# Peptides against a protein of PDB entry 2FGR, part 144

Target 1, 331 residues: chain A of PDB entry 2FGR
Amino acid sequence: SSVTLFGIVDTNVAYVNKDAAGDSRYGLGTSGASTSRLGLRGTEDLGGGLKAGFWLEGEIFGDDGNASGFNFKRRSTVSLSGNFGEVRLGRDLVPTSQKLTSYDLFSATGIGPFMGFRNWAAGQGADDNGIRANNLISYYTPNFGGFNAGFGYAFDEKQTIGTADSVGRYIGGYVAYDNGPLSASLGLAQQKTAVGGLATDRDEITLGASYNFGVAKLSGLLQQTKFKRDIGGDIKTNSYMLGASAPVGGVGEVKLQYALYDQKAIDSKAHQITLGYVHNLSKRTALYGNLAFLKNKDASTLGLQAKGVYAGGVQAGESQTGVQVGIRHAF

## One batch from the design tools (peptide; made by RFdiffusion4, then SolubleMPNN)

Design b2_p17_8_s2 (from b2_p17_8, 14 letters changed)
Fold by OpenDDE base, seed 4:
Structure b2_p17_8_s2 (fold): chain B 331 residues (1-331), chain A 17 residues (1-17)
Amino acid sequence: as target 1 above (331 residues)
Amino acid sequence: LLEKAREEFEKERNTFE
């Protein structure tokens, strides 16, 4: 049996040139390269190739010392694993996000990540971004010659919002091929939520792929999210991402990522381009810098996610530039 | 080496964002 304490403290100085009022915001932010976290995990060998596990993980906000509190909302699972794979019980990344966010070269955090995993329709559910779920049962297969899969189901527990009576129900999964330099995955998910107090299905399909050429890595995502409403029509977003990363000088990494968010319900597009650099001072400590540009067209109001400084939207059709410079330390 | 270190880090921490 083992118990491991682990974490990341990632804190930065961040700037965005536009908020919802058109003003600049700047200050000390968090989680620019990796989400800051504190966790406990452990395993117990039960014999016969069976293991029990637990994982408790919460987000750390270094800018204010978690003034709003600490919880284990990132992950709170108990598991059994063996030759059959792994079964998890508890709040976690849903299988689709767990796998498909792995193609994001900016690790699904800071101002540069793929923002497709989003609540595009003012969904009233707590996890309408499609990233995590409460009351989740997940199963992950072993890797068989590159092929692997994950499946999940989250209970709604009769949670209601307005007339919606199945809020929080999730069903989804992915199939993947991970072999050597190649990774490719297809994910499908449906989540029950509410929009305007009415039952709504959040349907998601995501295709991801990456290839590591050694000297550089290419990664891509194709995603469609559709909030299917009984009244008012569907809210559909097509999201696209293409990124490249390369090692620099043995201790550095440069990243460039482009994303397009085609928001069909408002017939508006947003373009995101981010340049990032990570400089490793050690295996545990890195300096990093991110420069992101977000161009909204027409009715689009997307904002860069400078956590701890400003993560809101901008005025319709406005562009936003963001910068983060910070330290990441892992323990 | 950096990519390996990242992969090892990600594997060891088994936390995908």
Scores: peptide ipSAE 0.014, ipTM 0.479, DockQ to the pose 0.046
Fold by OpenDDE base, seed 5:
Structure b2_p17_8_s2 (fold): chain B 331 residues (1-331), chain A 17 residues (1-17)
Amino acid sequence: as target 1 above (331 residues)
Amino acid sequence: LLEKAREEFEKERNTFE
């Protein structure tokens, strides 16, 4: 049996030029290149190709020393794995997000990530961003000549909000082809939630693909999220992402990513473009910088996620510029 | 190289027996 202690401390100086009041915000933020985390994991060989595993991981907030506490909300799983694949029990990334966020060149963190995995409808469920779920059972297949899949179900445990029942129930999965430089995936998910105290289904479909040309990597996402409401109509967002990354000088990586969020319920679009650079000082330590522009049109109020500094929205139709410069250290 | 650096980084994580 083995137990591995691992983590990342990623802290940055961040700036955004506009908050909800139109004022600038700046300070020390967290998780600009990678999500800061502390984790424990281990495996036990049970023989015959069967392994038991555990994984406990929580987010670290370096700017305030986890003033709100520490938990294992990132992942808290026990698993069995073997030739059949892997079964996981416990809170984790849902299979759809686990696979489809892998196409985000900004690792689903900081001011540059694809923001499609979001609560677009003021859903009242705890995980209405479609990223993680409590009470989750997941199954992941082995890779068979490139083909692989993942499936998940989360129990609602009769959670209610207002008149909505079954809040927190998740069902979803993906199919993928991962072979050499090519990755492509299709994910489908439904999550039960509430909006305004009324039952709402969060439906999500996501397509992702990437290709590594050696000299550069291209990555893309296409997503539709629908909060299906009985009253008031559906809240639909179509999100698009295209990104490229390239190694620089053997020690660096440059990233450029564009995303479009077409918010149909408010007939408003937001455009995000982010330039990022990571400079590896070692295998474990990197310097990084991100520059992001978010252009809201019409009624759109999206804000860049400068965690620890400002992650709120802006005034309708306002644009926001964000900068992060930081250190990532992994152990 | 970057993927290798990530893989090596994952391998070099402190393992306690």
Scores: peptide ipSAE 0.010, ipTM 0.471, DockQ to the pose 0.102
Fold by OpenDDE base, seed 3:
Structure b2_p17_8_s2 (fold): chain B 331 residues (1-331), chain A 17 residues (1-17)
Amino acid sequence: as target 1 above (331 residues)
Amino acid sequence: LLEKAREEFEKERNTFE
């Protein structure tokens, strides 16, 4: 058996040129390159190729020392694994987000990530961004000649909001091909939630692919998110991402990523472009910088996620520029 | 090295093993 204490402390100085009032914000932010975290994990060999595992992980906020407390909302699972794959019980990334966010060259973190995994409809559920779920059972297959899959179900436990009586239910999964430099996957998910106190389905389809050319990596995502409402029509967003990364001088990495968010319900688009650089001082410590531009059109009000400084929206049709410069340390 | 570091971070984020 083993128990490992692990974590990341990632803290930055961040700036955005516009908030909801049109004013700049700046200060000390968190999680610009990787999400700051503290975790415990371990395994026990049960013999015959069977293993038990646990994973407890919570987010760290270095700027305020976790003033609001600490929890294990990132992951709190117990698992069995073996030749059959892995079964997980507990709060975790849902299978769709776990796989499909891997194509985001900014690792779903900071001001540069693909923001498609979002609550697009003011959903009232706790996890209406489609990233994690409570009461989750997940299964992940082994890799069979490149082919792999993951499936998950989360119980609603009769959670109600307004007239909605199955809030928090998740069903979803992905199929993938991972072989050498190539990765490709398709994910499907549905969550039950509420909008305006009325039952709503959050449907998601995501296609991802990447190829590592050695000298550079290309990655892409195609996603549709649809909040299906009985009244008022569906709230649909089509999201697109294309990114490239390359090593620089043996110790650095440069990343460039573009995303488009076509918000159909408001007939408005947002364009995001991010340039990132990571400089490794060691295998555990890095300096990084991110520069992001978000252009909102028409009624779009999206904001860059400068966690710890400003993560709110901007005025409709306004553009936002964000900068993060920070230190990431892993232990 | 860089790709390995990224893979480690992604592995730590996304996978148990």
Scores: peptide ipSAE 0.008, ipTM 0.473, DockQ to the pose 0.044
Fold by OpenDDE base, seed 1:
Structure b2_p17_8_s2 (fold): chain B 331 residues (1-331), chain A 17 residues (1-17)
Amino acid sequence: as target 1 above (331 residues)
Amino acid sequence: LLEKAREEFEKERNTFE
């Protein structure tokens, strides 16, 4: 048996040239290369190949010392694992996000990540970005000759918003092939929520793939999200991502990633391009820099996620430039 | 070093893979 204390502290100086008022924002931000976190985890060998596990993890905000508090909302699971795979009980990444965000070369954080996992429709559920769920049961298969899968179900527990009575229910999963340099996955999910007090289904389909050529890695995502409202038209977004990374000088990594967000309900597109560099000072400490450009067209108001500085939208049709320079330390 | 650095951070990710 073991119990491990672990974490990441990632803090940066960040700048964006436009907020919702058209003004620049700058200051000390967090989680530019990896999400800052503090966690406890452990395992117990139960014999016969069976293990029990626990995982408790919360986000750290180094800029203000977690002034709003600390919780384990990132993950709070107990699990059993063995030859059959792993069963988890508790709040966690839903299986679809856990697998499909792995193709994001910017680790689903900072100003450069794929932003497709989003609440596109002003959904009133707490997790309408499709990333995590409360009351979650998850199952993950072993890897058999490259093939693997994950499935999850979250109970709504009769949570209501307006006339919606199943808010928070999740069902979803993925199938994948992971073998050597190749990874490919298909994810499907449905989450029940509310928009304007009316029952709404958040449907999601995501395809991901990556290939490591040794000298460089390519990664891609294709995603459709659709908020199907009981009354009113669907709110659909098609999101696309293509990225490349390469080692530099044995201690560095350069990343380039492009994403397109086609927001059908407002007939508007946003284009994101990000250049990133990580310089490893050790196995546990790195310096990094990110430069991102976001171009909104027409009615699009997307903003780069400079956490701790500015993560809101911009004026319709405005472009935004963001910079992060920071330190990441793991323990 | 780069590979080991990646491994160090990735092992702390909330992922199954």
Scores: peptide ipSAE 0.009, ipTM 0.476, DockQ to the pose 0.048

Design b2_p17_8_s3 (from b2_p17_8, 15 letters changed)
Fold by OpenDDE base, seed 1:
Structure b2_p17_8_s3 (fold): chain B 331 residues (1-331), chain A 17 residues (1-17)
Amino acid sequence: as target 1 above (331 residues)
Amino acid sequence: MLEEALKRFEELRNTYL
């Protein structure tokens, strides 16, 4: 049996040149290279190849000391694992996000990540970004010659918003091939929610692939998210990502990533390009810098996610530049 | 391809969920 305390504290100085008023924002931000976290995890060997596990993880906000409190909303699972794979009970990453965000070279955080896993439709559900779910049961297969899969179901528990029932129900999964330098995955998910108090299905399809050439890694994502409203038109977004990373001097990593968000309901595109550098001072401590440019077209109002400084939108058709320089420490 | 995959997913949903 083991119990491990673990975490990451990631804090930065961040700047964005525009907010919703057109003004610059700057200050101390969090989670620029990795999401800051505190967790407890452990395993028990039950014999015969069977193990029990637990995982409790919450987000840390180093700029304000968690002024809004601490919780285990990142993960709160109990599990059984063995030759059959792993079954998890409790709030976690949904299987689709757990697998498909692994192709994001910016680790789904800071100003550089793929922003496709988003609430595109002002959905009223707490997890309408498609990242996590409450009341989740998940199953992950072993890896068989590269082939692996994950599946999840979240209970709605008769949650209602307006006239919408079944709010928070999730069903989804992925199939993948992970062998040596190659990774490829297909994810499918549906989540029930509400928009304007009316029942809405959030449908998601995501394709991901990466290849590690040793000297560099390439990674890509293709995603469609569709909020299907019982009343009103569908809110559809096609998101695309292409990224490259390379080791530098044995102690550094450079990353470049481009994303396109084609927001069909407003006939508007946004383009994101991010340059990142990580410098490892040790196995646990790194310095990092990110430079991101976001170009909104037409009615698009997307903003860079400078957590702790500014993560809101900008004026329609406005461009935003963001910078983060920070320290990441793991324990 | 993505639109067709969504349509197929919707069909499967309506049949089994």
Scores: peptide ipSAE 0.019, ipTM 0.495, DockQ to the pose 0.011
Fold by OpenDDE base, seed 2:
Structure b2_p17_8_s3 (fold): chain B 331 residues (1-331), chain A 17 residues (1-17)
Amino acid sequence: as target 1 above (331 residues)
Amino acid sequence: MLEEALKRFEELRNTYL
C-alpha cells in the first residue's frame, strides 16, 4: 500500500463592513479560496482490477492553530473501487453536494460561494446544510459515454432530538452528463432532521450545468431546498446561481458569480455578487482576492461567510460588503 | 487590473442589485 500526506493551508486578511450590530469586522481568516485541510490517503491494488482505498481528511484553521482540536470530519472513508465504480463507507460529502458544488466557481468556500447548501430553517441536525453526513454509504458509477451517477444513504442510528427519532438519515443521489466542454447534473436528496424539537424533512433538488468555451467557462445552478415541518409550515428557499470564469495571462483566473436566494417562508430575497481573482505563483502556491456584495431585501438577514473573522448575519434588509486577500499553499 | 475589476463590480452592483 502507499500512503500520501496532503493538504492545503489557505489564510487571508478579511473584512466585512457590517455585522449584526452594523459594525465592521476585520482580521485573519481561513479558507478563502480553498478549505484548509490536512489529509492522509492511500490505495492498495488487490488484483483483478479491484482496489482498496482509505481517505482521512480534517479541516485546518491557520488563524488559531486548530484551537478546537483536529478531527477527520471532512472525510473518513474506506473504499473499494474497480470497473463497477467506487463504494465508500464513512463520513464524506454526500453524493449530491459532491457533484453539484462542482458548478460553484468559488468551490463552496470563502465569501463568494453559492450558499444554497445551507441550513435554511434552524435545523438541529449536525449536517442540515446538506453537505456531509455521518454513517454514510456512497456509490459512484464509472463514466459511460459521458453519463455518470452517485448515490448515498446515511443511517440515523436512532438519533433523537425532541420528538424526532430519525435525525441524520440521508438518502440522495445525482445523475450527470460529463463530456468534453459540457457538464450537466440533476441531484435529489432527503435528510431527516428536527426543527424546534419536531421531526422535519429537508428535501433538496438541484440542477447544475457548465460549459467551457476555452476562453471562458459559464456555470449555473438551480436549487430548491424545503424543510417540511408538521407545525409552522414549510421553509422553502429557491436558490439560483450564474457564474463565469476566464484565464488571465496564463497564470491567473478571474471569476464573477451572481446568486439569488428567494426565501419563501419570509417572503424575502437576497442577492449576492462576487468578483474573485487567483494568481498562481506556482502549481502549489497562489495569491487570491475576493470581493463580495450581499444585498438583503425585507426580512432577509444573510451574511457572507468570512470564516475566522465573521460568518454571522446582518440586520434585516441590510447589505454587506466583504473582502478577502490571501495565500493558498497546497502540499 | 484591480481598479478595473472594482469598477466592473460597482457597475454590476448598481445595475443588477
Scores: peptide ipSAE 0.008, ipTM 0.435, DockQ to the pose 0.015
Fold by OpenDDE base, seed 4:
Structure b2_p17_8_s3 (fold): chain B 331 residues (1-331), chain A 17 residues (1-17)
Amino acid sequence: as target 1 above (331 residues)
Amino acid sequence: MLEEALKRFEELRNTYL
């Protein structure tokens, strides 16, 4: 058996020019290039090509030293793996987010990421962003000639919110083709939640693709999220992303990503553009900078996610500029 | 197209789960 301690400490100085009051916010933030984390993982060879595994991972907040405590909410799984693939039991990324967030050039964190994996409807479930689930069983296939898939089911355990009796139930999966420079995936998911105390289905479809040209990588996402409410009609968002990254001087990486969030229920769009740079000081340590611009139109109130500084919305139709400059260290 | 794919997914789920 093996046990590995691992982690990332990512801390930055961050600025946003507008909060919900129209005021600037600045300070020390976390997780600008990668989510800060502490984890334990291990494997046991059971013979016959079968392995047992565990993975325990929690978020680190380097700005306050985890003043609100530490937990394994990022991942808390036991697994069996072999030639059949991997079965996981426990809280994890749902299969759809695990695969489809891999096309985000900003690693699903900081001010630059694709924000489509969101609670668009004031859903009352803890994981209504479609990223993780409690009580999750997941299965991941091996890669066969590029083809791979993942499936998951999370039990609701009769969790109720208002009149909703199946809150936290997830079913979803993806199919993918990953071969050489090409990756492409289609994900489908449904999660049961509540909005206004009423049963609501969070339906999600996501298409992702990337191609690595060596000199640059292109990546894209197309997503529809629909909160199907029994009363009040559907809350639909179409999210689009296109990004490019390129190596710079053998030690750097530049990233540019655009996203559009077409929020149908409020007939309002938001546009996000982010420029990022990572400078590798070593295999484990990097400096980074992110510059993001978010333009809300009409009734849109989206804010950039400067974790530890400001992650709230802005006034309707307002634009927000964000900056992060930080250090990422992996161990 | 996307909405139809979601509908089909719901139908499959309701049939098998």
Scores: peptide ipSAE 0.024, ipTM 0.492, DockQ to the pose 0.011; fails the geometry check
Fold by OpenDDE base, seed 3:
Structure b2_p17_8_s3 (fold): chain B 331 residues (1-331), chain A 17 residues (1-17)
Amino acid sequence: as target 1 above (331 residues)
Amino acid sequence: MLEEALKRFEELRNTYL
């Protein structure tokens, strides 16, 4: 058996030119290139190709020293793995987010990520962004000639919000082809939640693809998120992403990503453009910079996620510029 | 109302992402 202590401390200076009042915000932020974390993981060989595993991972907030405490909300799983693949029990990334966020060149963190994995409807469930679930059982297949899949189910445990029952129930999965420079995936998920105390289904479909040309990588996402409400009609968002990355001088990486969020319920679009650079000082330590521009149209109020500084919305139709400059250290 | 709810939600997203 082995036990590994691991983590990332990622802390930045961040700036956004507008908050909800139209004022600038700046300060020390967290998780600009990778989510800061502390974790324990281990495996036990049970023989015959069977392994037991555990994974406990919590977020670190380097700006305040985890003033709100520490927990294992990132991942808290026990697993069995072998020739059949891997079964996981416990809170984790849902299979759809685990696979489809891999096409985000900003790793679903900082001011640059694809923001499609969001609660678009003021859903009252704890995980209405479609990223993680409590009470999750997941299964991941082996890779068979490039083909792989993942499936998950999360129990609602009769959780209620208002008149809504089954809150927190998740069912979802993906199919993928990962071979050499090519990756492509289709994900489908449904989550039970509440909006305004009424039962709501969060349906998600996501297509992702990437190709590595060696000199550059292209990546794309197409997503529809739909909150199906019994009263008031559906809240639908179509999200699109296209990104490119390239190595620079053997020690750096440049990234450019565009996203469009077409928010159908408010007939409003938001456009996001992010330029990022990572400079590797070592295998474990990097400097980084992100520059993001978010243009809201009409009733759109989206904000860049400068975690630890400002991650709220802006006024309707306002544009926001964000900057992060930071250090990432892995151990 | 929806705008305020979306704002509160983006704040919540940062807590759970």
Scores: peptide ipSAE 0.011, ipTM 0.336, DockQ to the pose 0.019

